# Peptides against a protein of PDB entry 8YVU: the designs that were tried, part 12

Target 1, 39 residues: chain A of PDB entry 8YVU
Amino acid sequence: PQLCYILDAILFLYGIVLTLLYCRLKIQVRKAAITSYEK
Target 2, 160 residues: chain B of PDB entry 8YVU
Amino acid sequence: TWLTVLKKEQEFLGVTQILTAMICLCFGTVVCSVLDISHIEGDIFSSFKAGYPFWGAIFFSISGMLSIISERRNATYLVRGSLGANTASSIAGGTGITILIINLKKSLAYIHIHSCQKFFETKCFMASFSTEIVVMMLFLTILGLGSAVSLTICGAGEEL

## One batch from the design tools (peptide; made by RFdiffusion4, then SolubleMPNN)

Design b1_p9_1_s3 (from b1_p9_1, 5 letters changed)
Fold by OpenDDE base, seed 4:
Formats: C-alpha cells, structure tokens, sequence
Structure b1_p9_1_s3 (fold): chain B 39 residues (1-39), chain C 160 residues (1-160), chain D 39 residues (1-39), chain A 9 residues (1-9)
C-alpha cells in the first residue's frame, strides 16, 4: 500500500512535467508555423 | 495546420475536463450515498461538507463543454465565452485544491492523533477512506485546473 | 489500498497518452525547424 | 481523437 502511494506521487509528477513540456513544444510549433507563413 | 492543432488540443483538454468533472461527481455521489458525512467526527470530509465535488464538477463540466463548443463552431463570441468559463473554472480549481489540501491535512492529523494502527476501527477506516478519496479528487482537480488554464491561454491567444 | 491502484492505472494511462502526444509534437517541431532552415 | 491526433501531427 505504501508503494502504491509512492507510485502515485511519481506518476503525478511525471504528468505535470509532461504537461509543461507539451505546452512548451506547442508554443514552439506555433512560432515555427507563423514564421513559415510569413516567408 | 496550427489552428487545427490548437483546436484538437482544446477539444482534448475540454474532454479531459468533462471526464474529470464526471469522475468527481461520481465519487462525490457515491461517498454521499454510502456515508453520512454529517455524522462523521471531525473535518475528515471537510471538502465534501463544503460541497466541492458538486460545484467543482459543475464548473469543470461547463468549462469543458464551452471549450468543445467554441472549438467546433469556431466563432469569436464562443471563444470569449469559453475564455470566461475557463478562467472561472481555473479559479474554482485553485479554490478546490486549497480545500482538498486542508481536508487532507485534517484527515492525516486525525489518523495521527488517534494512532490508527488498527485499520478496521470504524473511525480509522473512515479517515483512511477519506484520505484516499481526497487524494484522488486532488489529482483530478489539478488535472482539471491544468486543462482549464491551458484552454484559457489558448483562448486568450485567439483573442489577441 | 484498492483506490490507490485505480489511481495508479489512471495516472499511468494519462502518462502514456501525454508521452505519445509529446513525441508527436517533438517530431513536428523538428520538421518545422528543418523546413525553416532550408528556406 | 486519432484523426485529430493525425491532423495535429
């Protein structure tokens, strides 16, 4: 049972980090698309 | 292509928000149907007493639905509406997280004070069960908040 | 304890989905960067 | 969602 809660914490942290990285990547894709459209 | 990408992500975030809301409602209703929270000693279920599972789920559901509708219709007026709803849902989510953290602290304190070594004691069982549900709701609320904030940023970007 | 395992399953699924989305976005960013470099 | 993901990609 204690191991389960530790796993929850790790998976939760992983989810947050991935969400932030995904947001950053999305912003980069947007910037790249805008730059490609202006050229 | 980018607008299509954003649209798909908004839809995904909206669906995630609705799903989170539905899960929170289901848990809230199950807990309320099985347990008489009013008769439970202490503030182990303070989040439930405050009605958070209900109003939080409603806010997230409305925000998610508006986001999906806004994305599908691609109308400026709907984008503004979804932005407002997502902002409200983000505030509600933040408040909900605060309430859940307070509830979690109280539940943990209760377990500690009563030296709940015997899981099968009714009070200790209820405290442990509450703690588990509160943790689940906390995670769902954080996910909902993340989706609402993301949708708010996307909506704000469309208005600029 | 059973609720913990359910949460683990949900978080695990979420993590997998986000990882796949992240990988796809990363590939898009790379393609966009290459296209921008060739122009 | 898969079609949406494919269009996103």
Amino acid sequence: as target 1 above (39 residues)
Amino acid sequence: as target 2 above (160 residues)
Amino acid sequence: as target 1 above (39 residues)
Amino acid sequence: LDELLKQLL
Scores: peptide ipSAE 0.465, ipTM 0.810, DockQ to the pose 0.019; fails the geometry check
Fold by OpenDDE base, seed 2:
Structure b1_p9_1_s3 (fold): chain B 39 residues (1-39), chain C 160 residues (1-160), chain D 39 residues (1-39), chain A 9 residues (1-9)
Amino acid sequence: as target 1 above (39 residues)
Amino acid sequence: as target 2 above (160 residues)
Amino acid sequence: as target 1 above (39 residues)
Amino acid sequence: LDELLKQLL
């Protein structure tokens, strides 16, 4: 049971990190799309 | 700038792969240190007996390191090397997953056969512990495989 | 313990989905960058 | 690793 909670913590942290990276990448895509539209 | 972003992402994946490998290795070593697997009867620790935590961790570590080095040096030969290492790591990861699944099935079967209603029985405790460790290793292996595959796709995209 | 394993499964699935979405988004950023460079 | 994380952030 303790190992399961450790795994949960790791997976949770991984999920948070991926979410942050995804958000940043999404912002970059939007910026790139805007720049391409202005050209 | 875009190349820099892609490189950063590859480095991140490489770091994640190395970290996953290190965690797997740590778990493997801890289990081997706490439990004398050689003296445990049965196949509940078949993945450990096969040495998967060790060789799997090595493959993932090498793949991650090569990926990081490839991105830092930006050399075509290193990209190919990283691609090869990531492919090998992906194969190793797939094999590891298979072994872990088999071990998990055996552990679950062991728990079922012994009707482990009493967790304090040594055999049931060991089987449950094995199952937990195998599950953790399975997750880590899948994460490592995901990183290796991602790096492989990135490397293949650069060759194209 | 069962709840912990369920949480692990959910977090794992979430991680996979985010990874796939991240890869897809990365490809889109790359395509946008190539298009901007050709202009 | 920390520098990589800081650069990624």
Scores: peptide ipSAE 0.480, ipTM 0.815, DockQ to the pose 0.025; fails the geometry check
Fold by OpenDDE base, seed 5:
Structure b1_p9_1_s3 (fold): chain B 39 residues (1-39), chain C 160 residues (1-160), chain D 39 residues (1-39), chain A 9 residues (1-9)
Amino acid sequence: as target 1 above (39 residues)
Amino acid sequence: as target 2 above (160 residues)
Amino acid sequence: as target 1 above (39 residues)
Amino acid sequence: LDELLKQLL
């Protein structure tokens, strides 16, 4: 049971980090699209 | 640029907030249907006794709906209303987290005091179940608070 | 304990979906960068 | 939301 809660915490942290990285990457894709449209 | 990205994700955040609210309501209704909280000894379900799943879900639902409506109509008065609702939802989420943490501490203390080695004992089972539900509600509340804060920042950025 | 495993399953699924989305987004950024370099 | 999901997918 304790291992399950630890796994939950790790997976939750992983989900938060991935969400932040996804948001950053989405911003990069948008910046790249804007730069390609101006050329 | 960061504000423009948040603005484009405002609908998604609003939907996430509504979904979180619906899940909280589902958990609240399931707990109320399975367990008679009024007859349970102790403060194991203190968050449920306080009605947190209900009022918290209502606040998050209203905030999410107002955010979606504000984005769709693009009216200044709706933006201000959405900002107010998101701020209120953020405060409610923070209060909910505090209540859930207190409940979690009480549940953990109860498990420790009763030395719950036997899972099949009714008291230990109830305490464990309560702890699991409170943890799930805590995660959902954190997600709801994150969405509400994000929407609040978006709304504040639109007013500037 | 059973609810913990359900939460683990949901978080794990969420992590997989986010990872796939992140990989797709990363590929899009790479394609956009290549297209901008050829111009 | 469906268009956003289609853009995300």
Scores: peptide ipSAE 0.432, ipTM 0.791, DockQ to the pose 0.021
Fold by OpenDDE base, seed 3:
Structure b1_p9_1_s3 (fold): chain B 39 residues (1-39), chain C 160 residues (1-160), chain D 39 residues (1-39), chain A 9 residues (1-9)
Amino acid sequence: as target 1 above (39 residues)
Amino acid sequence: as target 2 above (160 residues)
Amino acid sequence: as target 1 above (39 residues)
Amino acid sequence: LDELLKQLL
């Protein structure tokens, strides 16, 4: 049971980090798309 | 194409918010059906007594539905409505987190005071069960708040 | 303990979905960068 | 949603 809660905490942290990285990557894709449209 | 991607993400966030709300509602209804919270002495179920699973689920559901409708119709008036609903849902989520943390502290204190070494004692079992449900609701509320904030940022970006 | 395992399953599924989406988005960024370099 | 996911994928 204690291992389950530890796993939940790790998975939750991983989910937050991936969400932040995904948001950053999405912003980069948007910037690249804008640059390609202006050319 | 980037607008289409943003729309897809808004729809996904809206669906996630509705799903979170439905799960919270289901948990609330199950707990209310199995346990007579009104007859339980103490503050172990304070979040349930406050009706958080019900009103919180309603707010998140409305926010998610408005976000999806706003995205599908691509109308400026609906964007403003969605922003308002997402802001309200964010406030409700923050309040819910506070209530759940207080409930969690009370439940943990109850377990500590009664030295719940014997899981088979009815009171200790109920306190443990309450703690587990409160933790689950806390996680769901955090996810709902994250989706509402994300939708608010996306909606604000569309108005600019 | 059973509720903890259900939460673990949900978080694990969420993590997998986000990882797949991140990988696809990363591939799109790479394709956009290659297209911008050829211009 | 599945069609949108397939398009996003």
Scores: peptide ipSAE 0.454, ipTM 0.799, DockQ to the pose 0.021; fails the geometry check

Design b1_p9_1_s4 (from b1_p9_1, 4 letters changed)
Fold by OpenDDE base, seed 3:
Structure b1_p9_1_s4 (fold): chain B 39 residues (1-39), chain C 160 residues (1-160), chain D 39 residues (1-39), chain A 9 residues (1-9)
Amino acid sequence: as target 1 above (39 residues)
Amino acid sequence: as target 2 above (160 residues)
Amino acid sequence: as target 1 above (39 residues)
Amino acid sequence: LDELLKKVL
């Protein structure tokens, strides 16, 4: 049972990191799209 | 710049694969040091008896290292080598998952048969512990397989 | 303790989905960059 | 890796 909680913590951290990376990538895509539209 | 980003992702995937391999190796070593698996009755540690934590960790480690080296040197021969290693690692990962699932089923069956209501019974504790370790190893193996497959796809894309 | 294992499964699934979405988004960014370079 | 992560971020 204690190992399960450790795994939960790791997976939770991984999920947060991926979410942040996804958000940043999405912002980059939007910026690239705006730049392409202005050209 | 995009190739550099891809390279960075490949390195990240390779590092993740190596880390996964190291964790699997550590777990295998700890289990082998604490428990004499050869004297444990039943198949609760069948994955350990098969040596999966060891050879699986080696395959993932080699695959990750080759991927990192291939990415750093940008040599076509290394790309092919990395692709081959990643493919082999993917096959090994799939086999490992199968073994772990079988072990998990046996462990769960053991717990069910012995009606492990008393956690303090040595056999029930060992079966529960084995189940937890097998589950963790299964997750790590899936992560390793995912990284190996991703690296394989990236390597195949570079040859194309 | 049983809830912990359920949480592990949910977090694991979430991690897989996010990884796939991240890969798709990255491919989109690459396509957008290539299109902008050809213009 | 951290520098690269900072550049990507």
Scores: peptide ipSAE 0.433, ipTM 0.796, DockQ to the pose 0.020; fails the geometry check
Fold by OpenDDE base, seed 4:
Structure b1_p9_1_s4 (fold): chain B 39 residues (1-39), chain C 160 residues (1-160), chain D 39 residues (1-39), chain A 9 residues (1-9)
Amino acid sequence: as target 1 above (39 residues)
Amino acid sequence: as target 2 above (160 residues)
Amino acid sequence: as target 1 above (39 residues)
Amino acid sequence: LDELLKKVL
């Protein structure tokens, strides 16, 4: 049971980090699309 | 730039908030239907006794719905309403987190005091079940709070 | 303990979905960067 | 956003 809770914490942290990275990548895609449209 | 990103994600954040609220309601209703929390000794289900799953879910649902409607209609009056609802939802989320942490501590203390070696004992089973449900609710509440805060910042940026 | 495993399964599924979305987004960023470089 | 979501999903 203790190992299960540790796994939950790790998976939760992983989910947060991935969400932040996804947001950053989405911003980069948008910036790249804008730059390509202006050229 | 950050404000523009938040505006574009407003609908997504609103949907996430509604989904979180619905999950919280489902868990709350299931626990209340299976267990009579009022008759459970101790503060193992203190968050449920306080009715947090119900009022918290309502606040998150309203905040999310208002945010989605505000974004779709792009009306100034809706932006103000959404900002107010999101602020209220953020406060509710923060309060919910505090209650859930307190409940979690009490549940863990109960398990430790009673030296729960046999999970089939009614008291130990209830304490373990409570701990698991509270952890789930805590995670969902943190996600909901993050969404509500993001929507609040977005709404504040639209008013400026 | 059984509920903990259910939570782990949900978090694991969420992590997989986010990872797939992240990979797709990363490919889009690369395509956009190539298009901007050729212009 | 809806079109983007449809493309991503």
Scores: peptide ipSAE 0.417, ipTM 0.792, DockQ to the pose 0.019
Fold by OpenDDE base, seed 5:
Structure b1_p9_1_s4 (fold): chain B 39 residues (1-39), chain C 160 residues (1-160), chain D 39 residues (1-39), chain A 9 residues (1-9)
Amino acid sequence: as target 1 above (39 residues)
Amino acid sequence: as target 2 above (160 residues)
Amino acid sequence: as target 1 above (39 residues)
Amino acid sequence: LDELLKKVL
């Protein structure tokens, strides 16, 4: 049971980090699309 | 800009809030149907006694619905209403997290005091079950709060 | 303990989905960068 | 949302 809770914490942290990275990457895609449209 | 990204994600965040609220309601309903919390000794289910799964879910649902409506109608009055609801949901989420943390601490203390090595004892089983539900509710509350805060920031950015 | 494992499964699935989405976005950024460089 | 999901997927 303790190992399960530790795994939950790790997976939760991983989910948060991935969400932040996904948001940043989505912003980059949008910036790239805007620059491509201006050319 | 960051605000433009948040605006585009507003509907998604609103849906996430509604989903979180529905999950919280489902858990609350399941716990109320399986366990008679009123007859359980101690504060193991203090978050349920406080009605958090119900009022918290209502606040998140209202916030999510208002956010979706505000995005669809693109009206200034709806933006203000959504901002108010999201702010209220953020406060409710913060309060809920606090209550759940207190409940979690009490449940963990109970498990420690009773040296629950035997899972088959009714008291230890109930304490463990309560702890698991509280942890799940805590995660859902954190997700709901994150969504509500994001929507609040988005709404505040639209007013500026 | 069973609920903990269910939560682990949900978080794990969420992590996989986010990872796939992140990879797809990364590929899109790379494609956009290549098209911008050829112009 | 479904259209957004289809664009993201």
Scores: peptide ipSAE 0.422, ipTM 0.791, DockQ to the pose 0.020
Fold by OpenDDE base, seed 2:
Structure b1_p9_1_s4 (fold): chain B 39 residues (1-39), chain C 160 residues (1-160), chain D 39 residues (1-39), chain A 9 residues (1-9)
Amino acid sequence: as target 1 above (39 residues)
Amino acid sequence: as target 2 above (160 residues)
Amino acid sequence: as target 1 above (39 residues)
Amino acid sequence: LDELLKKVL
């Protein structure tokens, strides 16, 4: 049971990190699309 | 600038792979230090007996390191080397997952056969502990495999 | 312990989905960058 | 690793 909670913590942290990276990448895609449209 | 972003992402995947490998190695080492697996009867710790936590962690660590080095040096030969290492790590990860699943099934079967209603029985405790460790290792292996596959795809995309 | 394992499964699925979405988004950024460079 | 994390974050 304690190991399960440790795994949950790791997976939760991983999920947060991926979410932040995804948000940043999404912003980059939007910026790239805008730049491509202006050219 | 875009290449820099892509490189950062590959480095991140490499770091994630190394971290996963290190965690797997740490868990393997802790289990081997706390439990004398050699004296445990049965196949409950078959994945540990096979040494998967060690060789799997080594393969993932090497793959991650090579990926990071490849991205830093931006040399074609290193990219190919990283691709090869990631492919090998992916195969190792797949094999490891298979071993872990088999171990998990054996552990669950052991728990079922011995009707482990009493958690305080040594055998049931060991089986439950093994199951928990195997599950953790399985998750870590899947994460490592995901990173290795992602790096392989990125490397293949650069070769095209 | 059962709740912990359920949480692990949910977090694991979330991690897989985010990884796939991240990969797709990365491919889109790369395509947008190539298109911007050709202009 | 920390520099990479800081750059990615």
Scores: peptide ipSAE 0.473, ipTM 0.816, DockQ to the pose 0.025; fails the geometry check

Design b1_p9_2_s1 (from b1_p9_2, 6 letters changed)
Fold by OpenDDE base, seed 2:
Structure b1_p9_2_s1 (fold): chain B 39 residues (1-39), chain C 160 residues (1-160), chain D 39 residues (1-39), chain A 9 residues (1-9)
Amino acid sequence: as target 1 above (39 residues)
Amino acid sequence: as target 2 above (160 residues)
Amino acid sequence: as target 1 above (39 residues)
Amino acid sequence: SKLLLELLL
């Protein structure tokens, strides 16, 4: 049971980090798309 | 800019907030339906006694809906309304986190004091169940707060 | 205990989905970068 | 579901 809660915390943290990274990457893709349209 | 990014993700954040609210409401309703919290001795379900799953879910749902509507209609009055709702939801989320942490501490303390090695004891089972539900609600509340804060920043940026 | 394992399963699935989406997005960024260099 | 799908696409 304690191991399960620890795993939950790790997975939750991982999910947050991945969400932030995904958002950053999505911004980069959008910026690249805008730059391509301005050319 | 960060503001333009937040604006583009506003609908997503709103949907996430609504989903979080609905999940919290569902959990609250299930717990209240299965367990007569009023008859449970102790503060193991203090977050439920405070009604957080209900009012928190309402605030987050309203905030999310207003955010989506504001984005779709792009009206100044809706932006202000969404900002107000998101601010209120942020405050509610912060309060909810505090209540949930207090509940979690009480539940953990109960488990520790009663040396709940006998999982088959009804009180220990209830304390463990409460702890699990509180942890789930805490995670959902953190996600909801993050979305509400992001929407608040986005709305504030549009007014400037 | 059972709820903890359910939460772990959900978080694990979420992590996998996000990882796949991140990989796809990363590939898109790379393709966009290559296309910009060929112009 | 449509909004989520649009977000994923």
Scores: peptide ipSAE 0.466, ipTM 0.799, DockQ to the pose 0.027
Fold by OpenDDE base, seed 4:
Structure b1_p9_2_s1 (fold): chain B 39 residues (1-39), chain C 160 residues (1-160), chain D 39 residues (1-39), chain A 9 residues (1-9)
Amino acid sequence: as target 1 above (39 residues)
Amino acid sequence: as target 2 above (160 residues)
Amino acid sequence: as target 1 above (39 residues)
Amino acid sequence: SKLLLELLL
């Protein structure tokens, strides 16, 4: 049971990190799209 | 194209594969250090008895390293080598998943047969522990297989 | 214990989906960067 | 770790 909870913690942390990276990347795509539209 | 994506992420996939392999080795080493699996009765640790954490991790590590080297040097011969290694790692991963599933079934069956209501009984504790470790190893193996397959697809796309 | 394994499965699936989405988004950013460089 | 960090940045 304890190992399962450790795995949950690792997977949860991984999910949070990926979500943050995804959000940052999404913002970059939006900025690039806006810049392309203004040209 | 998906191939272009995978090619650009080849180094990442290689690193992920190496990391997965290292984690698998760590788990294997820890389990072998804490438990003398050879003295454990039954097939609860069949995946460990088969040496899967060791050979599986080696395959994944080699595949990941070759993938990284292939991407960095951008040489055709390295691409072929990486493709071969990733294919081998994919096969190893698939075999590992099969072994782990069999181990999981045996562990669950053991728990059911012995009516493990008393968690503190050594046999029931070991079966439960095995189940937990096998599940963790299964997840890691799936991740490794995913990376190896992705790298294989990339390498195959470069040869076409 | 069973709930922990279910959570592991959900988090694992979430991690895979996020990884795929991240890869797709990274490609979009790279394509946008290339298009901006050619202009 | 450096490669992973470079990939994450």
Scores: peptide ipSAE 0.475, ipTM 0.806, DockQ to the pose 0.028
Fold by OpenDDE base, seed 5:
Structure b1_p9_2_s1 (fold): chain B 39 residues (1-39), chain C 160 residues (1-160), chain D 39 residues (1-39), chain A 9 residues (1-9)
Amino acid sequence: as target 1 above (39 residues)
Amino acid sequence: as target 2 above (160 residues)
Amino acid sequence: as target 1 above (39 residues)
Amino acid sequence: SKLLLELLL
């Protein structure tokens, strides 16, 4: 059971980090699309 | 740019908030149906006794619904209403996290004091079950708070 | 313990989905960057 | 999933 809770914490942290990275990438895609439209 | 991204994801955040609220209500209903919290010794289910799954879910649901409606209608009064609801939901989420952390500490302390090595002991089983439910509720509350805060920032950025 | 494993499964699935989405976004950013360089 | 896909597209 203790190992399960540790795994939960790791997976939760991983999910948060991935969400932040996904948001950053989505912003980059949008910036790239705007730059491509202006050229 | 960040505000523009949040605005485009506002509906998704609202849906996430509603889903989080529904899951919280489901867990609350299941726990109340299976367990008589009033007859359980100690404050293992203090978050449930405080009615958090109910009022927290209501606040998150209202916040999410208002966010979706505000995004669809693009009316200034709805934006202000959504901002108010999201702010209230953020406060409710913060309070809920605090209550759940206190409950978690009490449950863990109970397990430690009673040296719960035997899972089949009724008291230890209930304390373990409570801890698991509280942890799940805590994760859901953190997700709900994150969505509510994001929606609040988005709404505040639209008013400025 | 079983509830912990259920949470682990949900978080794991969430992590996999986010990873796939992140990879797709990264590919889109790369494609957009290549298109911007060729113009 | 559809909303997530629509949000991604």
Scores: peptide ipSAE 0.473, ipTM 0.800, DockQ to the pose 0.025
Fold by OpenDDE base, seed 3:
Structure b1_p9_2_s1 (fold): chain B 39 residues (1-39), chain C 160 residues (1-160), chain D 39 residues (1-39), chain A 9 residues (1-9)
Amino acid sequence: as target 1 above (39 residues)
Amino acid sequence: as target 2 above (160 residues)
Amino acid sequence: as target 1 above (39 residues)
Amino acid sequence: SKLLLELLL
């Protein structure tokens, strides 16, 4: 049971990091698309 | 293309494979040091008795190292060697998953038969602990297999 | 304890899906950057 | 982590 909670914590942290990275990348794609439309 | 992406991430995949192998080796060593698996009744630790944490870790480590070296030196002979090692690691990973699934089924069956309501019973505790370790090893093996397969596809694409 | 294992499975699946989405988004950013350089 | 950060920048 304790090992399960440790794994949950690691996977949760990994999920948060990936979500933040995904959000940043999505913002970059949107900025690139806007810049391409203004040219 | 997907192949171009895999090529750019080849070093990262190799490092991930080595890390996965090291974690598997650490778990195997800890379990063997704390528990006398040879004297444990039943097949609760069948994956450990088969030595999977050790030979699996060796295969994944060799595959990861060869992949990193192949990427850095960009030599045709190293690419071929890395492809061979990654293919072998993929086969080893698949075999490991099968062994771990069998062990997991046996452990779960043991828990069910003995109606392990009291975790303080030595046999129930050992079966529960084995199940937890096997599940962790299964996740690590899946990650290792994913990296090995990705590296194999990347290497095969470079030979074409 | 059973709930912990279920949570592990959900978090693991979430991590895989996010990784795939991140890879797709990264490819899109690279394609957008190449298109901006060719203009 | 650093490689991931460099790939993100």
Scores: peptide ipSAE 0.443, ipTM 0.789, DockQ to the pose 0.023

